# Peptides against a protein of PDB entry 6MBK: the designs that were tried, part 184

Target 1, 240 residues: chain A of PDB entry 6MBK
Amino acid sequence: GFEMVNFKEEGFGLRATRDIKAEELFLWVPRKLLMTVESAKNSVLGPLYSQDRILQAMGNIALAFHLLCERASPNSFWQPYIQTLPSEYDTPLYFEEDEVRYLQSTQAIHDVFSQYKNTARQYAYFYKVIQTHPHANKLPLKDSFTYEDYRWAVSSVMTRQNQIPTEDGSRVTLALIPLWDMCNHTNGLITTGYNLEDDRCECVALQDFRAGEQIYIFYGTRSNAEFVIHSGFFFDNNSH

## One batch from the design tools (peptide; made by RFdiffusion4, then SolubleMPNN)

Design b2_p21_8_s3 (from b2_p21_8, 9 letters changed)
Fold by OpenDDE base, seed 3:
Structure b2_p21_8_s3 (fold): chain B 240 residues (1-240), chain A 21 residues (1-21)
Amino acid sequence: as target 1 above (240 residues)
Amino acid sequence: MLIPVRHVLGVVDEEELLSLM
């Protein structure tokens, strides 16, 4: 019912190939296709995860390392998804000096500096871990772990991570949702839920879409400042 | 029953990070 298309102004998105009605279930993604903290634990990263307190405590960092390990693995199940991700981002970690200077007059500057410091500290910590920890020797990134790699992975997770339930529904975990995260954002209501019985993410249409129209979803309410900090842009239709 | 799926803003808790290092 949809296809990936490069739109002139918005970049990559999803286009309807048939008429889709409001509230129609048009897209679903089974758990087995998601990149999750659990899939990270079950990957080549698992042994290191089991011994590193930061990976255990910070699911976003676990996802970042999972993404890096899978990117470095030619036979990874997620290669088709990873290849659709941007190679660079417009997020604060990629800001040039002039962009940072512009933000000095805003409240966002403190968050930008925090991101820089925290990301640098994380990289320095994990660089040492990768060089010295026995369980890091099996990681495909062992000899090629750069700050640029880490910055990319952190930015990818920052812009795309979602909360979903665990398999038993008792807790929440973090996930990257392939195909679904190709939808561009619009104002509206949350139309994506997790179906525990079928163990899948389910997205229903926010409105009627005709064949040939771009499909939009609502990712949540954000201020313009939050969009700059977490997505690197101001949303034109953002009322906040 | 559907549990809402929500994007999580990538705010790093600095205090948590510092406590783990």
Scores: peptide ipSAE 0.312, ipTM 0.821, DockQ to the pose 0.814
Fold by OpenDDE base, seed 2:
Structure b2_p21_8_s3 (fold): chain B 240 residues (1-240), chain A 21 residues (1-21)
Amino acid sequence: as target 1 above (240 residues)
Amino acid sequence: MLIPVRHVLGVVDEEELLSLM
């Protein structure tokens, strides 16, 4: 039904290999394939997670460390997914001085500086944790934990994290959704839901797509400022 | 019943972070 393609202007995306009708279930991703807070707990990160209050309280940071640990693990199940992730992002953490100067005239500058400050604090904290905590000794990133690594992981999670239900549906958790998150964004309605009975994310087509067309999804209503801050780009057809 | 899957904005609450450090 679809294939991964590197589009020149948009990077990686999904292209239809056949005609797909609106509302057709064309893509699903079982929980076992997701990178979640739960999979982080069940990984090599688990012992450290169980003893660190920040990892426990901040699921996005847990995902960032999970991503770093899996990236550093040659035999990780998620290596194919991680290899599809950008090596760099257009998020504020990657802004050059001139880009920051451009934003000084906008309300977004306060959020940019907040991201810098918060990310730096997190890195400093976890650098110390990784160097001193007994449960960090077995982490594959023990001897290779740089700010560049951390800002990459944080930016990856920031741009791709999703809210999904826990297995029992009683709570919400955070997840990276491989393959699905390769769909580029367009305006429309949310067409992705979690099916608890089958324990999977399900995506139905937003519109008709012909064979050879790029498949787009709608990530949600956001202002351009929110896109810059959280996704690193402006959406041209964004009315907010 | 499908539960909507939504992107979460990568906002870190500074107060929360500081309270945990």
Scores: peptide ipSAE 0.300, ipTM 0.823, DockQ to the pose 0.903
Fold by OpenDDE base, seed 5:
Structure b2_p21_8_s3 (fold): chain B 240 residues (1-240), chain A 21 residues (1-21)
Amino acid sequence: as target 1 above (240 residues)
Amino acid sequence: MLIPVRHVLGVVDEEELLSLM
């Protein structure tokens, strides 16, 4: 029903290979294919996770480290997904001097500086942890954990993390959703849900798409400022 | 019943981070 395509202006996206009707279930992703906090716990990161309070408390950081560990693992199941991720982002952590100057007159500048400060603190903390903690010795990151790596992972998670239920539905957790997150954003309604019975993410079409058209989804209501801070872009047609 | 899947804005709370360090 769809294929991955590199669009000239928008980068990677999904294109319909057949006509898709509005509200048609065209894409589903089983839990076993997701990168989650639980999959992080079950990975090579698990021993460190069990002993680090920040990893336990902050699922987004756990996902960032999970992403880095899997990227460094040639045999990782998620290699095909990771290879589709941008090598760099337009998020504040990648802003050039001119972009920061532009934001100096806006309220967003405080959030940008906060993000810089927090990310730097996290990196410094985890650099020490990776170098000194016994359970970090087996991580593929031990000898190659740079700020650039961490910045990339944090930005990847920031732009792509989703809230989903745990397997038993009792709590919420964070997940990266391969293939689904390749859909570019448009205005509309949330059309993705989690089916606990089938244990999968399910995406229905926001509108009719013809064969050959790009498939768009709505990620949620955000201000332009929030898009800059969390997604690194302005959405001109943000109707909210 | 489907539980809505939503993107989460991922700014780390500085106070939370500092309390854990």
Scores: peptide ipSAE 0.303, ipTM 0.830, DockQ to the pose 0.888; fails the geometry check
Fold by OpenDDE base, seed 1:
Structure b2_p21_8_s3 (fold): chain B 240 residues (1-240), chain A 21 residues (1-21)
Amino acid sequence: as target 1 above (240 residues)
Amino acid sequence: MLIPVRHVLGVVDEEELLSLM
């Protein structure tokens, strides 16, 4: 019912291959296809995860390392997904000097500097961990862990991480949702939910889409500043 | 029942990070 397409202004997105009605379930993604904190624990990262307090406490960092490990693994199940991810982002971690100077006149500058500082600290910490920790020796990124790699992974997770329930529904966890996260954003209502019975993410159409039209979803209410800081884009039609 | 899937803002809590280092 849809295909991935590179749109001129929006970049990669999903295009309807048939007419889709509002509220129609057009897209679902089973848990087994998601990159989650749990899949990170079950990966080559698992032994290190079990011994590192930061990985255990900060699911977003666990996802970032999971993403890096899988990217460095030619036979990774998620290679097709990873190859669809941007190679760089418009997030603060990629801002040029002129962009930072522009933001100095805004309240966003504090968040930008916070991201820089925190990301640098994390990288320094994990660089040491990867060099010295016994369980890091088998990681595919052992000899190829640069700041650029880490910046990319952090930005990928920052822009794409979602809350989903654990398998038993008792807690929430973090997930990257392949294919679904290719939808570009529009104003509207949340139309994605997790079905625990079928153990999958389910997305219903926000509106009617005709064959050939781009499919948009609503990722949540945010200010333009929040979109820039956390998603790397401005939304012109954002009413907030 | 569907549990809403929501994007989580990628703010790193510096205090949390420092407490773990």
Scores: peptide ipSAE 0.316, ipTM 0.828, DockQ to the pose 0.892; fails the geometry check

Design b2_p21_8_s4 (from b2_p21_8, 9 letters changed)
Fold by OpenDDE base, seed 5:
Structure b2_p21_8_s4 (fold): chain B 240 residues (1-240), chain A 21 residues (1-21)
Amino acid sequence: as target 1 above (240 residues)
Amino acid sequence: SLIPVRHVLGIVNEEELEALM
């Protein structure tokens, strides 16, 4: 019912291959296809995760390392997904001097500086961990863990992480949702939910889409400042 | 019933990080 397409102005997105009606379930992604904190624990990162309190406490960092480990693994199940991710982002960690200067007059500047500081501190911490921790020796990152790698992974997670229930529904966890997260954003209502019975993310169409039209979804309400900080852009039609 | 799937804002809390380091 859809295909991945590179749109001229928006980059990669999903295009309908048939007519899709509003509220039609057109896309679902089983848990086994998601990159989650749990899949990170079950990966080559698992031994280190089990001994590092930051990885255990901060699911977003666990996802970032999971993403890096899988990227460095040629036989990773998620290689096709990872290859669809941008190589660079417009997030604050990639801001040029002029972009930072523009934000100096805004409330976002403090959050930008905080993000820089925190990311640098995290990198320094984990660089030491990767170099010294016994369980890091088996990581494909040991000899190639750069700040550029880390800021990319953090930015990837920052822009794409979602809250989903655990398998038993007792807690929430973080997930990257392949294929689904290729939908570009528009104003509307949340149309994605998790079905615990079938153990999958389910996305229904926000509106009618004709064959050949780009499929948009609503990822949630964000302020312009939040879009800059977390997505690296201003949304022109942000009605809030 | 479906549990809403929502994007989570990714700014790391500095206080949390400092408490863990």
Scores: peptide ipSAE 0.371, ipTM 0.845, DockQ to the pose 0.862; fails the geometry check
Fold by OpenDDE base, seed 2:
Formats: sequence, structure tokens, C-alpha cells
Structure b2_p21_8_s4 (fold): chain B 240 residues (1-240), chain A 21 residues (1-21)
Amino acid sequence: as target 1 above (240 residues)
Amino acid sequence: SLIPVRHVLGIVNEEELEALM
């Protein structure tokens, strides 16, 4: 009941192909289609993951490396998804000097500098790991790991990572959710949940959508500062 | 029952990174 469309002002989004009623289950994504910390562990990254303390402790970084490895793999199952991701982001890691200067008058500047510092430190660490660790030799990014690659992957994960339950429901993990994350954001309530019985993400419609209308979902309440820092944009109707 | 799926804000935990590096 939907199709992917490139909207001029909003980029890629989902458009209804039929009338969708509020609370109707219109979209679901099985676990096997998600990029998760678990899928990272089960990929070519697995051996390195098993020996690197940072990858083990920081699931978001594990996802970033998983994304980079899959992007560098021509036969990756996730190539169609990766191709829908922006090549660049409006996140702080992509800010020019003038944009940073503009933010100097805001409380966000501390977070911007923190992101720069921490991302640079992470890159420097993992550059050494990739160059020296035996289990890094089989990674498709071994000879092509740049800061630009890393900031892209980090920004992709930062803007799109979701908390979902593990397969047994005993704990939480991080996931990128293909197709679902194509929905653009609007104000409302969380309408996406994980169904453990069917092992899938399920999204119900926030409101009625007519055939031909763009489908929006609510990703959560955020301040404008949080949108800038974590999503790279301001939300016009945000009351915070 | 469905478990809510939520975006996780922040990719950088400075304290965690400093403890690991």
C-alpha cells in the first residue's frame, strides 16, 4: 500500500498507493532484514568484533563499521538500502566553519565540538586497529578506510539507529530499519513496535492517509537542539 | 504486546570512550 518516492524538498519518503486508515498495520520489517549489532557480529566484521573492546561496548560503532563493510561489499544484501542513504548529512560532522560560527552563540556548540573530538579519536583508534589487527585483513575497507567514510557511517547510524529487543526479548540492541526509516517525521505518537512473536518491527499509521499522500511517522519528541545535533535539522513545529 | 521502537539519540558517549581508550 506504499511506494518510495523522491520528494523535492524532503528527499526520499513513502507515498500511500491506497487509502490507509489510522492504526492500520501498513508496514512491517522482519529481523532478518534489519542491520543490527547481531548481524554485525555474524558478518565479516565478526572476528574483529570478538576481539575489540570498543566494538563490543559501543553498539552504535559496531553498526557504523557494519554499514561500511556492507557498503564496500558489492554482493551485500543491504546494497539497495545503503543506496537510499544520503551521501552527505547536515549533522555537525559536516558543518563548515561558518555554520560552526553561527552555533557559537548557542548551547549546541559544546555538543558540536564534542562530536568532532570524539569522532576524530574514534577514527584514529580504528585506523590503527584496521592497519594492525590480524582480523582486519579480510575487511573490504582495509585499504580504503578514510575519515570521510567514518563520519558518513557515524552520521548514518546517529540519525537512523533504533532500540529494539534482542531475539529472546531479554535485552535491547540497536538496529537500522530498512524501508521503515524512509518515512519522514511528523508530530504525533510512537506508532512503531516490535512484535517478538513474529520477530518483526510493526508500524501502524499515525493518521488516515489518502492514496497519493506522503506517509509520515513520529520518531519521538526532540528539542530543536537535539534535532540539530543528532539529525542535522530543525523541526519547524517543535514546541520545545 | 508490542515493544516500542525508539530512536536512540547520541552516538558519542565520551565517558565510555575515555574509559575504553
Scores: peptide ipSAE 0.377, ipTM 0.846, DockQ to the pose 0.812
Fold by OpenDDE base, seed 1:
Structure b2_p21_8_s4 (fold): chain B 240 residues (1-240), chain A 21 residues (1-21)
Amino acid sequence: as target 1 above (240 residues)
Amino acid sequence: SLIPVRHVLGIVNEEELEALM
C-alpha cells in the first residue's frame, strides 16, 4: 500500500501505491521489529547496560548506543532500517557557525548550548566507559566510537524516539519505529496507537491519500521552536 | 483500545545527567 520515495523537498518519505481512505489502518509494526530499550538490553549491549547507571536511567541514551552497536554489526537485523536513516541531521548538534549566530537572537540559543554541553559530557563519560569497562570490550563500536558517531546516534534518537507501552502494558518504554518514522510530518491528530493484544504499533491514515501521493502523519503538537530544537526543522503550517 | 504512540522530545536532560554522574 506504500513505498519509500525520495521527495525533492522533504527528502525520504512514504508514498501511497493505492488509494488510502482516512482512518484506514495502512501501516503496522510489530514489537519484534522495533528498536527498544528492551531490545538494547537483550543485545550485545546488555552486559554493559546491566552495570551502567546512566544507560539504565536514560532509555534514550540506551537507544543511542543500541543504534550504534547495531550499525557496527554487519549482520544486524536492523541494518535495512539503519541504512535508511540520514547520515546527518539538521538538529542543533549539526548547526554551523552561521546557524548558531542566527539563533543567538532567539531564546532557542539556550537550548542549543544545552544540547552541545550535555552531548559533549555524555560522550566524554561513555568514551571512558567504553575504554575501561570490561563489558565494553565485546562491543563492535569499541575501536570506533567518535564524537561524530555519538552525535549521529543521539540525533537519530532525538528525532525518532517514541513512547510505547511495555509488553505487559504496566509501564512505558522508548522505541524507534522502522518504516513508520519515514512518514513526514503534517498538521492533524495523532493517528498512531499501540495495540497490546496484537503487540504492534498501528497507524491509521490522517486523511484520504490517492495513489502516488505522499503519506503524512502528525507527530504531535509542537511549536516551531520545538521542531527546530528537537526535530531539526521548521513547520510552516504549524498552527500550534 | 490503542495506547497513543507519541514522539518524545529531546535527549538531553541536564538535571538527570548531573544526578547520575
Scores: peptide ipSAE 0.377, ipTM 0.846, DockQ to the pose 0.820
Fold by OpenDDE base, seed 4:
Structure b2_p21_8_s4 (fold): chain B 240 residues (1-240), chain A 21 residues (1-21)
Amino acid sequence: as target 1 above (240 residues)
Amino acid sequence: SLIPVRHVLGIVNEEELEALM
C-alpha cells in the first residue's frame, strides 16, 4: 500500500499507493530485518563488542559501529537500507559556522557543544581501539575509520534509533528499523508498536491517507530544541 | 499487546563516557 519516493525538499519518504485508513496496519518490519544491538553482537563486530566496555554500555555506539561495518561490507544484508540513508545530515555535527552562530543565542548551544565534544571523544577513543585491539583487526572499517565516517554513523543512529523489546520481552534494546524510518515525521500520536508474538514492528496509520499522499508518522514528543539537537530541524507545529 | 516503539534521544552524557573510558 506504499512506495518509496524521493520527495522534493524532504528526501526519501513513503507514499501511499492506495487509500489507507486511520489505524490501519499498513507497515510491519520483522526483527530479522532490523539493525539491533543484538545483530551487532552477532556480526563481525561481535568479538570487539564482547571486550569493549563502551560498546557494551552504549547501544547507540554499538549501532553506529554496526552501521559502519555493514556499510563497508558489499555483501551486507542491509546494503539496500544503508543506501537509502542520507550521506549527510542537518544535525549539529554537520552545522556550518553560521548555523552554530545562530544557535549561540539559544539554549541549544550548550547541547550542541556537548554533542561535538562527546562525539570527538568517542571517535578518538575508538580510533585507538580500532588501531590497537586484536578483535578490531578484521573489521572492514579498520583502514577507513575517519571522523567523517563516525559522524555519519552517529548522526544516522541519532536520527533513527528506536527502543524495542528484546526477543523475550524482558528488556529493551535499540534498533534501526528499515523502511519504517523512511516515513517523515509529523505531529500526532505514537502509532508504532512492537508485536512480540509475531516478533515485528507494526505501524498503523496516524490518519487517513489518500493514494498519492505522503505517509507521515509521529516518532515521539520532543521540544524544538531536542529536534534541533537530535534531528537537525525545527518543527513549528511541535507540541511542547 | 503492542509495546510502543519510539525514537530514543541518544546523546550520551560526558560523565558516562568519562566513566567508561
Scores: peptide ipSAE 0.378, ipTM 0.847, DockQ to the pose 0.877

## One batch from the design tools (peptide; made by RFdiffusion4, then SolubleMPNN)

Design b2_p22_3_s2 (from b2_p22_3, 12 letters changed)
Fold by OpenDDE base, seed 2:
Structure b2_p22_3_s2 (fold): chain B 240 residues (1-240), chain A 22 residues (1-22)
Amino acid sequence: as target 1 above (240 residues)
Amino acid sequence: SERLEQLFKERKWVPVRHAISR
């Protein structure tokens, strides 16, 4: 009922191939297709994860390294998904000097500076870990781990990570949701839920979409500042 | 909406939201 399309203004998105009615279940993604903290733990990253306190404490960083490891693995199951991700982002980590100066007049400047410093510190820390830790030797990124790599991975996760329940529903974890995250954002209501019985993410249509129309979803209420920091865009109809 | 809330209940959904890292 949908297809991936490169739209001129928005970039990649999903387009309806048939008429989709509001509240119709049109898209679902099983857990096995998700990139999660759990899949990171079960990957080549697992041994290092089990030994590093920061990876354990910060699921977003675990996902970032999971993404980097899979990107560096030619036969990774997630290669088709990874290849759809942007090569660069409009998030503050990619801002030019003039863009940072613009933000100085906003309340976001403190968070931007913090993000810069934290990302740099994290990179420095993990560079040392990758160079010295025994469990890092088998990682495909052992000999290729640049700040640009880390910046990309962190930005990818920052813009695309979602909260989902663990398999038993007892806790929440973080996940990248392939195909689903190709939908561009619009104002509205949350129309995506995790179905624990079927162990999949399920998305119902926010509105009617006619064949040929781009499908939009609502990722959550944020301020424009939060969108800039965490999603890399402004939204005019966003609520504060 | 009331309809969406009912849908969430009927399908026993846990809402999926974008997560902000702090």
Scores: peptide ipSAE 0.501, ipTM 0.908, DockQ to the pose 0.920
Fold by OpenDDE base, seed 1:
Structure b2_p22_3_s2 (fold): chain B 240 residues (1-240), chain A 22 residues (1-22)
Amino acid sequence: as target 1 above (240 residues)
Amino acid sequence: SERLEQLFKERKWVPVRHAISR
């Protein structure tokens, strides 16, 4: 009932191919299709994950490395998804000098600096880990792991990661949700939930969408500054 | 909304939200 389309100004999004009614379940993604911390643990990254405290403590970084490993794997199940991801982002990690200067007049500058610093430190740490750790030998990153690679992966995860329950529902974990995350944002209510019984993410329509209309969802309440920093976009009609 | 809340209950949903790493 939908297709990926490149919209002017908004970039890629989902367009309805039929009329979709409000609250209609139009999109679902089973757990097996998600990129999760668990799938990272079960991948080639697993052995390293089991030995590195930072990977274990920071699911977002685990996902970032998961993305990098899968991107470097031609036969990865997630190649179709990864290929839909932007090559660059409008996040602070990609800001030009002039953009950073502009932000100096805003409260966001502190968050930007922190993000730069943290990302750089993480890269330096993991560069060493990849070069020296025995369990890093199987990673397709040892011979080519640049800051640009890491910046991309971190930005991808930062802009797209979601909190979902573990399979047994006892804990929460992080996930990238293919296809679903192609929806552009609008103001509204959360219309996506995880169905533990069917073990899938489910999305119901925020409103009626006619065939040919772009499908929007609400990703959560955030300030415009938070959207820029964490989601890489500015929403003009954001009331927060 | 009340209706949406009902939907969440009916489908036994755990809400899915974008997660901000800090």
Scores: peptide ipSAE 0.498, ipTM 0.908, DockQ to the pose 0.910
Fold by OpenDDE base, seed 4:
Structure b2_p22_3_s2 (fold): chain B 240 residues (1-240), chain A 22 residues (1-22)
Amino acid sequence: as target 1 above (240 residues)
Amino acid sequence: SERLEQLFKERKWVPVRHAISR
C-alpha cells in the first residue's frame, strides 16, 4: 500500500505503507477514473468540443478545459482528484521577472516566450468562444473564466498529461492519471504501462521501497530545460 | 532492461509516459 503525504521539499507525493518490491504491481488506475480527451468529449464540454477545431486538434487544450469544467462542477467525479492538484505551479507561465531574466541567458528563453504568447492567445480565443458560442452556454465556467484559470489548467495538463492508448488500442490519446501522478519523478526506466486487456494503467515499482519511503517513478527522458518548460523543475541526475 | 521488457510483454503493456505539449 501507499499513502499521500506532503513532503517538505517535494510537496505531495506517495509514501509506501509497506515494503514494496521492485517490479511489483503496486498501483493501477482503470480507464474510467482517468481524465482523457474522450472523457472530455463525453462531458458537458462535449458539444463545444464537437464544434471547435482547436479543441479537436489539441488534446492538451481539451484536457485543460475538461479540467476547468470539472473543477467548476460541484458534483464532478474528479473533485477529489482536482483538490489534490497544486493551486499554482513553478512553470514558466508563473515565472516572475527575475526568473525570466535568468532564462534569457539560456536556450530555453525562446520556448518560454513562445509558451507565454501561445497561452495568452489561446485564452483570448477561448474567452470569446465561451462568451459567444451556443454550446458554451451551459458550461459551468461560463461566468468565471479568467486568465488565471486558464493558466492553471494549462499548467496542470502540461505537467501531468500522459500518452495512453485508446480503448481499442488503435490510436493514442492524452490522459491525466489520478493518484498515479502524485508520484514524484526520479531517474530510471518507464515502469508504467497501459494494460489494454484489463483497460487500466498499471505501475510497477522501479526499485525496492521500504515502508515509510517515498515512491518515485520515471516519467520519461527529457533535458532539464524541458523539465523547466514542461514540468517546472530541474532534476540533478537527469540524462540528456 | 530485458526483465522489464518481459514484463511489458507479459502484461501486454503500452508504455505510459509524460507527453510534452506542442
Scores: peptide ipSAE 0.483, ipTM 0.903, DockQ to the pose 0.901
Fold by OpenDDE base, seed 5:
Structure b2_p22_3_s2 (fold): chain B 240 residues (1-240), chain A 22 residues (1-22)
Amino acid sequence: as target 1 above (240 residues)
Amino acid sequence: SERLEQLFKERKWVPVRHAISR
């Protein structure tokens, strides 16, 4: 019912191949296809995860390393998904000098600086961990872990991570949702929910989409500042 | 939307939202 398309201004998105009615369940993604903190724990990263308190405490970083490990694995199940991810982002971590200068006049500058500092500190920490920790020896990124790698992974996770329930529904965890996250954002209401009975993410159409139209979804309410910091852009039609 | 809220209830959804990193 949809296909991946490279749109000129918006990059990759999903286009309807048939008419989709509002509220129609047009897209679902089973848990087994998600990149989650749990899948990170069950991956080659698992042993290190079990020994590193920061990975355990910060699910977003766990996802970042999970993403890096899978990217470095040619036979990774998630290679098709990873190949759809941008190679670079418009997030502040990628800002050029002029863009940073522009932000100096905004309230976002302090958050940007904080993000820079935190990311740098995290990289330095994990660089040492990867070089010295016994459980890091067999990681596919052992001999190839640059700041650019980390910046990319952090930015990928930052822009795409979602909160979903754990398998038993007892708590929440973080997940990257392949295919679903290819939908570009629009103003609206949350139309995606996790169905625990079927153990999958389910997305219903925000509106009618005709064949040939791009499918948009609403990822959540954010301020423009949050969009800049976490998505790298301002959204003119943002409700907040 | 009332209809959307009803849909969430009918399907027993946990809302899926983008998460902001710490």
Scores: peptide ipSAE 0.492, ipTM 0.908, DockQ to the pose 0.910

